# Designs tried in a protein design run: peptides against a protein of PDB entry 5ZKO. Part 10

Target 1, 44 residues: chain A of PDB entry 5ZKO
Amino acid sequence: SASNPRKFSEKIALQKQRQAEETAAFEEVMMDIGSTRLQAQKLR

## One batch from the design tools (peptide; aimed at target 1 M30 I33, target 1 (a further copy) V29 I33)

Design b2_p13_5_s1 (made by RFdiffusion4, then SolubleMPNN; its pose is not in this set)
Fold by OpenDDE base, seed 1:
Structure b2_p13_5_s1 (fold): chain B 44 residues (1-44), chain C 44 residues (1-44), chain A 13 residues (1-13)
Amino acid sequence: as target 1 above (44 residues)
Amino acid sequence: as target 1 above (44 residues)
Amino acid sequence: VEKLVEALKIKMK
């Protein structure tokens, strides 16, 4: 059905958003690790 | 605390898994689009 | 992501 293209586009857009959110979450984890290391280094 | 590194490693591992799953889901959507296009082309 | 994890593993040693 011709509605498929629109539904597919929406699915792709949602998936791109999810990937971006996952990337942001990963970067947050990495930043927390970096901050923890910096704190530990300063206390040594 | 020294437990932080292990917790961070676990968080990173989980995040990698999530990113891989998101990539797989994206590829599935793209494959479905491709299949739909192929079917439509064959019917024309 | 894999490169980042690898870099992290190296830095955590």
Scores: peptide ipSAE 0.088, ipTM 0.614, DockQ to the pose 0.048
OpenDDE base, seeds 2, 3, 4, 5: peptide ipSAE 0.086, 0.076, 0.082, 0.085; ipTM 0.617, 0.610, 0.606, 0.606; seed 3 fails the geometry check

Design b2_p13_5_s2 (made by RFdiffusion4, then SolubleMPNN; its pose is not in this set)
Fold by OpenDDE base, seed 2:
Structure b2_p13_5_s2 (fold): chain B 44 residues (1-44), chain C 44 residues (1-44), chain A 13 residues (1-13)
Amino acid sequence: as target 1 above (44 residues)
Amino acid sequence: as target 1 above (44 residues)
Amino acid sequence: FEKLLEALKILMR
């Protein structure tokens, strides 16, 4: 099968999107943990 | 909102799954690129 | 990881 730069570029673009979504989800989890910690400190 | 260790553990587990899926997709892309390169070398 | 993807993009040009 011939080199298909277009197909590879599409796969790379999709992988960048997946990585961005994973990063956003990680940040959301960390914010939730951070907010919970802050709330716990305010209640002490 | 009270500390919910169970909810945090579930979010972390989900994030680990997402990372594993992203890694698998990345490996697939790299295999496709590698196979294309190998085929191009065989045709030369 | 981002740098690797960018390198791959350059190699496919």
Scores: peptide ipSAE 0.111, ipTM 0.622, DockQ to the pose 0.070
OpenDDE base, seeds 1, 3, 4, 5: peptide ipSAE 0.103, 0.094, 0.100, 0.099; ipTM 0.612, 0.615, 0.619, 0.609

Design b2_p13_5_s3 (made by RFdiffusion4, then SolubleMPNN; its pose is not in this set)
Fold by OpenDDE base, seed 1:
Structure b2_p13_5_s3 (fold): chain B 44 residues (1-44), chain C 44 residues (1-44), chain A 13 residues (1-13)
Amino acid sequence: as target 1 above (44 residues)
Amino acid sequence: as target 1 above (44 residues)
Amino acid sequence: FEKILAALEIRMK
């Protein structure tokens, strides 16, 4: 029904990629926090 | 437990902001799709 | 979010 289905699909695909990249960045932050926590526990 | 709680907090806050910006971008895409659909329905 | 995107992709075909 969309007059430009290809353009909309491209926008959606780009948004999905951005969301995945943001999720990956968040996971990296969580890994850093988790690693620091584990190191602190080992030093105690 | 984190050795640098402030730095981790800042990273988390930045990530939440980025996630909110991506959500806003998604909403804009959805508005464009919805507007086009509504226009197509009016033209029929 | 992923489910919404998937549903939109299907409707555009």
Scores: peptide ipSAE 0.133, ipTM 0.636, DockQ to the pose 0.054
OpenDDE base, seeds 2, 3, 4, 5: peptide ipSAE 0.124, 0.130, 0.125, 0.124; ipTM 0.629, 0.636, 0.634, 0.629

Design b2_p13_5_s4 (made by RFdiffusion4, then SolubleMPNN; its pose is not in this set)
Fold by OpenDDE base, seed 1:
Structure b2_p13_5_s4 (fold): chain B 44 residues (1-44), chain C 44 residues (1-44), chain A 13 residues (1-13)
Amino acid sequence: as target 1 above (44 residues)
Amino acid sequence: as target 1 above (44 residues)
Amino acid sequence: FEKEVKALEIRMK
């Protein structure tokens, strides 16, 4: 039972942080893919 | 260096799974907030 | 998500 708005706000803030971290990890993977593609193009 | 498309696909799939899990966790928090609001309304 | 979070943050203030 979460009757405290502060506790809800903290939970939401934590989830937002986690989502941002997962987005950053995804962007890193995409950067690696893009870099590989660029390198392959240069080596042709 | 990720030259293997399978490895990239697996990384992307894992990140999508994590994003879905974080979304589910957020939805749970929102459900708890909504339930609390509904309970407060019933007790008035 | 971002809109929902923002709306909730406003409500919790």
Scores: peptide ipSAE 0.122, ipTM 0.666, DockQ to the pose 0.052
OpenDDE base, seeds 2, 3, 4, 5: peptide ipSAE 0.119, 0.104, 0.119, 0.114; ipTM 0.670, 0.663, 0.680, 0.664; seeds 2, 3, 5 fail the geometry check

Design b2_p13_6 (made by RFdiffusion4)
Pose (drawn by RFdiffusion4):
Structure b2_p13_6 (pose): chain A 43 residues (1-43), chain B 44 residues (1-44), chain P 13 residues (1-13)
Amino acid sequence: ASNPRKFSEKIALQKQRQAEETAAFEEVMMDIGSTRLQAQKLR
Amino acid sequence: as target 1 above (44 residues)
Amino acid sequence: ALAKALEVAEAAL
């Protein structure tokens, strides 16, 4: 499972992990401005 | 073909070089991250 | 992956 044999299974796993990360990466980058505004509120 | 060499030896050395660079910068931002968490005590 | 992780760490700082 974690280390498949078929190349098709390996490609599917790499695409899955890539989609998850990009979904999580595009969330962290999505609302950075909300955190950047917190500093203006603090200063 | 400069960033994309033909020989596999040149490709492996290139990946090893880039991995060393990426890790070197990563070991810097995460290193002095404690000094930033101490600055947070000043606010509260 | 390391470069994305560094971008996220820098953005969090």

Design b2_p13_6_s1 (made by RFdiffusion4, then SolubleMPNN; from b2_p13_6, 8 letters changed)
Fold by OpenDDE base, seed 4:
Structure b2_p13_6_s1 (fold): chain B 44 residues (1-44), chain C 44 residues (1-44), chain A 13 residues (1-13)
Amino acid sequence: as target 1 above (44 residues)
Amino acid sequence: as target 1 above (44 residues)
Amino acid sequence: SLRRQFEVLKALL
């Protein structure tokens, strides 16, 4: 496995992208849960 | 946004999968870095 | 971290 700093940089960039996508997905779920809770509160 | 516990469970399952994939990708990068360092040490 | 986010989600289900 040749020292390929360029390949490592690309892998790090992909990892950052993955982390951003996972964070966005988490925030979406949290928003949906929050809105559901708010609706449930209004119906009580 | 209807309380859809099933959709939330599915989103949790997807998040688990993403975590496993992220971990595997991280371990691969770390292994490649480790092997590169070992090679560099042998060449000194 | 993703792990921490997952634990939060798990606690909300």
Scores: peptide ipSAE 0.235, ipTM 0.670, DockQ to the pose 0.157
OpenDDE base, seeds 1, 2, 3, 5: peptide ipSAE 0.233, 0.232, 0.233, 0.235; ipTM 0.666, 0.667, 0.666, 0.662

Design b2_p13_6_s2 (made by RFdiffusion4, then SolubleMPNN; from b2_p13_6, 9 letters changed)
Fold by OpenDDE base, seed 1:
Structure b2_p13_6_s2 (fold): chain B 44 residues (1-44), chain C 44 residues (1-44), chain A 13 residues (1-13)
Amino acid sequence: as target 1 above (44 residues)
Amino acid sequence: as target 1 above (44 residues)
Amino acid sequence: SLRRQFEILKALL
């Protein structure tokens, strides 16, 4: 709302940062899964 | 994947926690916006 | 979205 635009913009910025951190954590897990699958294929 | 189910389950649990924290932060922002709108209506 | 990522992770376990 127009009464506290800075406060809300800061909250939105924090939310975007959280989303970026969550995405990075997800990508790390996906890499670990992919690596494990690749190793399993090599051992067959 | 079946090769490290505990590791991946722990990562999923952490992701669930992040989702809960994100939801709580979103609800707080929505409450602040709602409160400001209500105050603006009362002052009109 | 975080929800989408979570569902993908669950499907891969």
Scores: peptide ipSAE 0.239, ipTM 0.670, DockQ to the pose 0.110
OpenDDE base, seeds 2, 3, 4, 5: peptide ipSAE 0.231, 0.234, 0.233, 0.237; ipTM 0.666, 0.670, 0.671, 0.670

Design b2_p13_6_s3 (made by RFdiffusion4, then SolubleMPNN; from b2_p13_6, 8 letters changed)
Fold by OpenDDE base, seed 2:
Structure b2_p13_6_s3 (fold): chain B 44 residues (1-44), chain C 44 residues (1-44), chain A 13 residues (1-13)
Amino acid sequence: as target 1 above (44 residues)
Amino acid sequence: as target 1 above (44 residues)
Amino acid sequence: SLRRQFEVLMAKL
């Protein structure tokens, strides 16, 4: 079927959204690690 | 709680897996676009 | 890379 350019654009947009969500999840993990380090320094 | 380095490594591993799955999905979309382009060229 | 950033962060803990 003639791939509807609109369907491709929608798929690409969805992938960009997923990539942004994954980046946000990574930043959250890094923030948790940073917070743990700060807590460890305060106990020391 | 002392953030278990093991738990962070597991979270990072899961994120890497998600990134690989998203990359594969992107490559599939690009392959579909390429196939459509090839078909359009054959019809011209 | 995500891996490299993680490794650097873990080395600082």
Scores: peptide ipSAE 0.144, ipTM 0.635, DockQ to the pose 0.117
OpenDDE base, seeds 1, 3, 4, 5: peptide ipSAE 0.139, 0.137, 0.139, 0.142; ipTM 0.627, 0.626, 0.631, 0.631; seed 5 fails the geometry check

Design b2_p13_6_s4 (made by RFdiffusion4, then SolubleMPNN; from b2_p13_6, 6 letters changed)
Fold by OpenDDE base, seed 5:
Structure b2_p13_6_s4 (fold): chain B 44 residues (1-44), chain C 44 residues (1-44), chain A 13 residues (1-13)
Amino acid sequence: as target 1 above (44 residues)
Amino acid sequence: as target 1 above (44 residues)
Amino acid sequence: SLRRAFEVAKALL
């Protein structure tokens, strides 16, 4: 079907967006871990 | 806070699940593209 | 890779 290329490009674009959102969520978790470690070191 | 490690592990586990779901969705899109290409080649 | 980064994060928790 001739509409498939456009639909595929849209699906790929959405998947790239989701992957970027996952990366951002991972970075947030790592920042929280890093901040907690820094605080624990300062209390020592 | 002592509860942070458990919360972090839960967040990471959730993110891993999301990543697996996104990978599966991407593989589905690639399969659809591959099948469409194969059909287009057979019609030539 | 993001997968490897998650594994490293797990090892640090």
Scores: peptide ipSAE 0.194, ipTM 0.643, DockQ to the pose 0.142
OpenDDE base, seeds 1, 2, 3, 4: peptide ipSAE 0.106, 0.131, 0.183, 0.116; ipTM 0.634, 0.645, 0.649, 0.643

Design b2_p13_7 (made by RFdiffusion4)
Pose (drawn by RFdiffusion4):
Formats: structure tokens, C-alpha cells, sequence
Structure b2_p13_7 (pose): chain A 43 residues (1-43), chain B 44 residues (1-44), chain P 13 residues (1-13)
């Protein structure tokens, strides 16, 4: 499972992990401005 | 073909070089991250 | 690694 044999299974796993990360990466970058506004509220 | 070499040896050395650079900068931002968490005590 | 560094830099900002 974590280390498949078939190349098709390996490609599917790499695409799955890439999609998860990009989904999580595009969330952290999505609302950075909300955190950047907190500093203006603090200063 | 400069960033994309033909020889596999040149490709491996290139990946090793980049990995050393990426890790070197990563070991810097995460290193003095404690000094930033201490600055947070000043606010509260 | 590059994405992890970008997240770390953005968190440090």
C-alpha cells in the first residue's frame, strides 16, 4: 500500500498526495491576509 | 539543457545540490523560531 | 521542501 508495485499505483499515490498538499497549501496561503491584518490591529 | 542535464550523474548531483540548499534555508527559519515565540510574551 | 519552506516563511511573517 505505502509502497506499491505497479507503476500505475505509484502514479496514483503521488497524484493523491500532491492533491492533498496543494489543497492544504492553498488554504494556508488563502487567508494570510487575515493574519497580516492582525498585526495592524496590534500595532 | 543547463538546468536539465543529460547525464544521470549530472542529474543526481543537481538534485543533491538543491536538496542541500533547500535544507540549509529550512534549518534556518525553523531554528530561531523560538526567539519569535518569546517575543509573543511581550504582547500578552 | 520548497512548499514547506514557503509555509515556514509565511508563518514567520
Amino acid sequence: ASNPRKFSEKIALQKQRQAEETAAFEEVMMDIGSTRLQAQKLR
Amino acid sequence: as target 1 above (44 residues)
Amino acid sequence: AEKALEIAEAAAE

Design b2_p13_7_s1 (made by RFdiffusion4, then SolubleMPNN; from b2_p13_7, 10 letters changed)
Fold by OpenDDE base, seed 2:
Structure b2_p13_7_s1 (fold): chain B 44 residues (1-44), chain C 44 residues (1-44), chain A 13 residues (1-13)
Amino acid sequence: as target 1 above (44 residues)
Amino acid sequence: as target 1 above (44 residues)
Amino acid sequence: LQRQLEVLRLLRE
């Protein structure tokens, strides 16, 4: 089949976006854990 | 707020699953590109 | 992977 560079580039761009979204989700979880720890420490 | 390790662990587990799915999707894209390249080379 | 490891460390502390 003829190469469709545009379609491949679009797939790659979409995948990069998803990876960025997953990274942001991890950062949110880490922030939640960190903030919870800090609060717990203050309440001791 | 009290730490909820279970909830955090669940979030991590879900995130790991998503990461694995995104990795698989990326590998599929790369395989498609590779196979297309090989086919194009054979047709030259 | 590094972020995942960091989260796991935070959960253990």
Scores: peptide ipSAE 0.162, ipTM 0.646, DockQ to the pose 0.088
OpenDDE base, seeds 1, 3, 4, 5: peptide ipSAE 0.146, 0.147, 0.155, 0.160; ipTM 0.642, 0.640, 0.647, 0.646; seeds 1, 5 fail the geometry check

Design b2_p13_7_s2 (made by RFdiffusion4, then SolubleMPNN; from b2_p13_7, 9 letters changed)
Fold by OpenDDE base, seed 4:
Structure b2_p13_7_s2 (fold): chain B 44 residues (1-44), chain C 44 residues (1-44), chain A 13 residues (1-13)
Amino acid sequence: as target 1 above (44 residues)
Amino acid sequence: as target 1 above (44 residues)
Amino acid sequence: LRRALEVLRLLRE
């Protein structure tokens, strides 16, 4: 609460960036899983 | 793709935890903004 | 939650 609206906006922007980075990392894991599944299907 | 389903599940669990932590941090910022707004309303 | 469920589905298949 010691911060002004400008400082709040900076914190929000930083948190949005972090969440986007974590989402991208999650999507990379999902892509690896999808690739593994596709390989398994080719072998069946 | 070098990982097995167990390793994938571990990666997913870790990413979910990180995303939950980032969400909690974002909610804390929003609570601080809400508190500031409430204080401003009391003074009007 | 939706993305989490999607990943769980992919792991099950």
Scores: peptide ipSAE 0.155, ipTM 0.633, DockQ to the pose 0.111
OpenDDE base, seeds 1, 2, 3, 5: peptide ipSAE 0.146, 0.138, 0.153, 0.140; ipTM 0.625, 0.621, 0.613, 0.612; seeds 1, 5 fail the geometry check

Design b2_p13_7_s3 (made by RFdiffusion4, then SolubleMPNN; from b2_p13_7, 8 letters changed)
Fold by OpenDDE base, seed 2:
Structure b2_p13_7_s3 (fold): chain B 44 residues (1-44), chain C 44 residues (1-44), chain A 13 residues (1-13)
Amino acid sequence: as target 1 above (44 residues)
Amino acid sequence: as target 1 above (44 residues)
Amino acid sequence: LERQLEILRLLKE
């Protein structure tokens, strides 16, 4: 198959975006856990 | 909010799974690019 | 991944 650098670059860009979005979602989960822990600590 | 360790662990597990899936998808894209490059090299 | 590892380290402190 003829190499299509444009198509490859688009695929890479899309995958990088997805990975960034999943990373952001992970960070949100971790911040939620951290915030909950802090709140629980204050309520003790 | 009462800390729910079970719910937090479930959220973390889900996010880890998603990240693993996105990593696998990225690796597939890179392998496809690599394979195409190898084929193009052989056709030269 | 590096950022995730950083967060995990902070949670262990």
Scores: peptide ipSAE 0.123, ipTM 0.659, DockQ to the pose 0.083
OpenDDE base, seeds 1, 3, 4, 5: peptide ipSAE 0.114, 0.136, 0.121, 0.101; ipTM 0.649, 0.656, 0.658, 0.646; seed 3 fails the geometry check

Design b2_p13_7_s4 (made by RFdiffusion4, then SolubleMPNN; from b2_p13_7, 10 letters changed)
Fold by OpenDDE base, seed 4:
Structure b2_p13_7_s4 (fold): chain B 44 residues (1-44), chain C 44 residues (1-44), chain A 13 residues (1-13)
Amino acid sequence: as target 1 above (44 residues)
Amino acid sequence: as target 1 above (44 residues)
Amino acid sequence: LSRQLEVLRLLRE
């Protein structure tokens, strides 16, 4: 409930952190794909 | 490794789903805040 | 979203 703005703030902060972590994980996957592509290029 | 594009595709799909879920959770929090604000307006 | 699209391109190639 909005009766606790501090609790809302905490929930939002937590959610933003989770979203950032998910983004970082996504970027890690992208890096892996990119690195493999680079390896393939090097071998061609 | 990029040697398994199917596995990469699966990882990406999973990550997209996770990001969508995190976004939905954030929107739920924001809706709760909005609904409480609306209640406050109604009582004023 | 742009990053996601880039990954999709990488997977397609």
Scores: peptide ipSAE 0.160, ipTM 0.623, DockQ to the pose 0.109
OpenDDE base, seeds 1, 2, 3, 5: peptide ipSAE 0.142, 0.154, 0.149, 0.139; ipTM 0.610, 0.622, 0.620, 0.608; seeds 3, 5 fail the geometry check

Design b2_p13_8 (made by RFdiffusion4)
Pose (drawn by RFdiffusion4):
Structure b2_p13_8 (pose): chain A 43 residues (1-43), chain B 44 residues (1-44), chain P 13 residues (1-13)
Amino acid sequence: ASNPRKFSEKIALQKQRQAEETAAFEEVMMDIGSTRLQAQKLR
Amino acid sequence: as target 1 above (44 residues)
Amino acid sequence: ELEKELRIAQAEL
């Protein structure tokens, strides 16, 4: 499972992991401004 | 074909070079991250 | 992946 044999299974796994990470990466980058505004509130 | 070489040896060396650079910068931002968490005590 | 992790770490700082 973690290390498939078929190349089709390997491609599907790489695409799955890539989609998870891009979904999580585009969330962290999504609301950075909300954190950047917190500093203006603190200063 | 400069960033994309033909020989596999040149490709492997290129990946090894880039991995060394990426890791070197990563080991710097995560290193002095403690000094930043100490600055947070000043606020609270 | 390392570049994404580095960018996330920089953004969190």

Design b2_p13_8_s1 (made by RFdiffusion4, then SolubleMPNN; from b2_p13_8, 10 letters changed)
Fold by OpenDDE base, seed 2:
Structure b2_p13_8_s1 (fold): chain B 44 residues (1-44), chain C 44 residues (1-44), chain A 13 residues (1-13)
Amino acid sequence: as target 1 above (44 residues)
Amino acid sequence: as target 1 above (44 residues)
Amino acid sequence: QLTRQFEVLMARL
């Protein structure tokens, strides 16, 4: 079958979406850590 | 609230799973590209 | 990459 650049572009777009979701999940955890640190400082 | 290392470890485990799924999807795309290249070489 | 960053951050908590 000939190269299907459309199918490859769709797969690349899906990979970019997954990477964005992974980044968002990382940022969420970092915010939780930051909030925990801020609370710990307020309690001291 | 005290640091909840258990909750953070669960989030890390989920992130490891996501990374593994992204890696598998990337490898699938690379296999498809590789197979297309091999077919193109056979047709030449 | 992100998983490794998580592990490093967790080690510092």
Scores: peptide ipSAE 0.187, ipTM 0.625, DockQ to the pose 0.151
OpenDDE base, seeds 1, 3, 4, 5: peptide ipSAE 0.124, 0.180, 0.184, 0.187; ipTM 0.599, 0.617, 0.629, 0.620; seed 1 fails the geometry check

Design b2_p13_8_s2 (made by RFdiffusion4, then SolubleMPNN; from b2_p13_8, 10 letters changed)
Fold by OpenDDE base, seed 5:
Structure b2_p13_8_s2 (fold): chain B 44 residues (1-44), chain C 44 residues (1-44), chain A 13 residues (1-13)
Amino acid sequence: as target 1 above (44 residues)
Amino acid sequence: as target 1 above (44 residues)
Amino acid sequence: QLRERLEVLRLQL
């Protein structure tokens, strides 16, 4: 059965969304680490 | 030009592989952060 | 970009 290009487009879009969510979660963690480091430096 | 379903399938497969690698790297980092936090709590 | 950022984070731990 010919793989419907529409279905591939939907899969690409969903994968891009997931990638954006993982990037956002990563950035949140990096911000938390950065803030914690900054706080630890201020206490020093 | 009709987008070759084979080319879309290959792109989806490569993108899925990349996504899995990024997820695994993210989970590894999160585990390391969790372990570091646990160690910091034990020192406290 | 994300993989590179994760690698940088790993190196900081």
Scores: peptide ipSAE 0.211, ipTM 0.541, DockQ to the pose 0.233
OpenDDE base, seeds 1, 2, 3, 4: peptide ipSAE 0.154, 0.185, 0.205, 0.162; ipTM 0.487, 0.527, 0.542, 0.505; seed 4 fails the geometry check

Design b2_p13_8_s3 (made by RFdiffusion4, then SolubleMPNN; from b2_p13_8, 9 letters changed)
Fold by OpenDDE base, seed 4:
Structure b2_p13_8_s3 (fold): chain B 44 residues (1-44), chain C 44 residues (1-44), chain A 13 residues (1-13)
Amino acid sequence: as target 1 above (44 residues)
Amino acid sequence: as target 1 above (44 residues)
Amino acid sequence: QLREAFEVAMARL
């Protein structure tokens, strides 16, 4: 049906957004781990 | 604290799992689009 | 701090 292409494009856009948000969350966690490790090294 | 490394590793593992699940969901949507397009072509 | 940061990161998902 003609409605499917628009619905699919919307689903794809939403999925791309979710993946970007998860990537950003992962990068934030990795930054914090990196910072924590750096701090731990300075305390030695 | 010594408990943090294990908790962080668990959190990173969970985040990686989420990213993999989202990738799989994206691939499923793309397969469904491909199948739907193929069906639409056969109906012409 | 990192736990809290992760909880914040997870809350964004």
Scores: peptide ipSAE 0.155, ipTM 0.644, DockQ to the pose 0.084
OpenDDE base, seeds 1, 2, 3, 5: peptide ipSAE 0.150, 0.130, 0.134, 0.135; ipTM 0.643, 0.622, 0.621, 0.622

Design b2_p13_8_s4 (made by RFdiffusion4, then SolubleMPNN; from b2_p13_8, 11 letters changed)
Fold by OpenDDE base, seed 4:
Structure b2_p13_8_s4 (fold): chain B 44 residues (1-44), chain C 44 residues (1-44), chain A 13 residues (1-13)
Amino acid sequence: as target 1 above (44 residues)
Amino acid sequence: as target 1 above (44 residues)
Amino acid sequence: QETERFQVLMAKL
């Protein structure tokens, strides 16, 4: 089936959204870990 | 080993860069496929 | 692939 160019654009947009969400989740986790480690260091 | 917060930021930045590169590569591939299919349709 | 990279990165923490 001829892939509709509009459907390609939608797939690209969806993939970009997923990547952005994964990045945001990653940043949140990394910030939490970083903050926890920094706090632990301050308590030493 | 205590993960240096600066190293966390660097890892996050690197991951973001990779995701951006993967997105760009995906877009390029999808554009190429779309263009090829459009051309094939015009030749029919 | 992104999930795997995330896991590898987390394993280095």
Scores: peptide ipSAE 0.140, ipTM 0.664, DockQ to the pose 0.141
OpenDDE base, seeds 1, 2, 3, 5: peptide ipSAE 0.126, 0.128, 0.121, 0.127; ipTM 0.648, 0.658, 0.652, 0.659

## One batch from the design tools (peptide; aimed at target 1 E22 I33)

Design b2_p14_1 (made by RFdiffusion4)
Pose (drawn by RFdiffusion4):
Structure b2_p14_1 (pose): chain A 43 residues (1-43), chain B 44 residues (1-44), chain P 14 residues (1-14)
Amino acid sequence: ASNPRKFSEKIALQKQRQAEETAAFEEVMMDIGSTRLQAQKLR
Amino acid sequence: as target 1 above (44 residues)
Amino acid sequence: SAHVEELRREAEKL
């Protein structure tokens, strides 16, 4: 499962992991401004 | 073909070079991250 | 770090 044999299964796993990370990466980058505004509130 | 070499040896060496660079910068931002968490005590 | 130095040595060997 974690290390498939078929190349088709390997490609599907790499695409799955990539989609998860891009979904999580585009969430962290999505609301950075909300954190950047907190500093103006603090200063 | 400069960033994309033909020989596999040149490709492997290139990936090794980039991995060393990416890890070197990563080991710097995560290193002195404690000194930033100490600055947070000043606020509270 | 030792890990970065090992990667540089491996690259030089190639």

Design b2_p14_1_s1 (made by RFdiffusion4, then SolubleMPNN; from b2_p14_1, 4 letters changed)
Fold by OpenDDE base, seed 1:
Structure b2_p14_1_s1 (fold): chain B 44 residues (1-44), chain C 44 residues (1-44), chain A 14 residues (1-14)
Amino acid sequence: as target 1 above (44 residues)
Amino acid sequence: as target 1 above (44 residues)
Amino acid sequence: SKSVEELRRQAEEL
């Protein structure tokens, strides 16, 4: 099989993008937790 | 809004799992590149 | 952090 390094590089780039998106989603969850805590504190 | 820390912890755990899965997918792509190179080398 | 494009370029060099 002929090597398709460019095709592999595209797959790698896509996977790195997905990893970054999942990291951003994690950070969003953490921000939501922080916001909820802040709201609870203000209501006391 | 009442804090749902258990719900947040579940979301965090899910996001960490997704990050691990995307890392594994990246490693699989790298392994496939290595295998393809090895095959090409053997055919020479 | 490296951009997706930078990661692509590096992968093409492998």
Scores: peptide ipSAE 0.206, ipTM 0.689, DockQ to the pose 0.082
OpenDDE base, seeds 2, 3, 4, 5: peptide ipSAE 0.204, 0.200, 0.204, 0.202; ipTM 0.685, 0.684, 0.687, 0.687

Design b2_p14_1_s2 (made by RFdiffusion4, then SolubleMPNN; from b2_p14_1, 5 letters changed)
Fold by OpenDDE base, seed 3:
Structure b2_p14_1_s2 (fold): chain B 44 residues (1-44), chain C 44 residues (1-44), chain A 14 residues (1-14)
Amino acid sequence: as target 1 above (44 residues)
Amino acid sequence: as target 1 above (44 residues)
Amino acid sequence: SESVEKKRREAEEL
């Protein structure tokens, strides 16, 4: 079958975007944890 | 609000799993590209 | 990652 480099490039780009989105979501979770911990420390 | 470490640990674990799944999906795309390129080379 | 995205953009322009 004829390879379509544009289609492969698009697939790669989409997967890289998803990886970045999941990384951002992980960082958001970590920030929420950090904020909660900081608040708990301030209440002591 | 009371921090629930178990809930945070669960959130972290879920996000790490998603990151691993997206990495695996990226590797699959790269393998498909590699296989297609190898086939194209064999047809020459 | 950025290098791959750059190559994608270049391929779309071709």
Scores: peptide ipSAE 0.238, ipTM 0.698, DockQ to the pose 0.068
OpenDDE base, seeds 1, 2, 4, 5: peptide ipSAE 0.227, 0.230, 0.223, 0.226; ipTM 0.682, 0.684, 0.678, 0.683

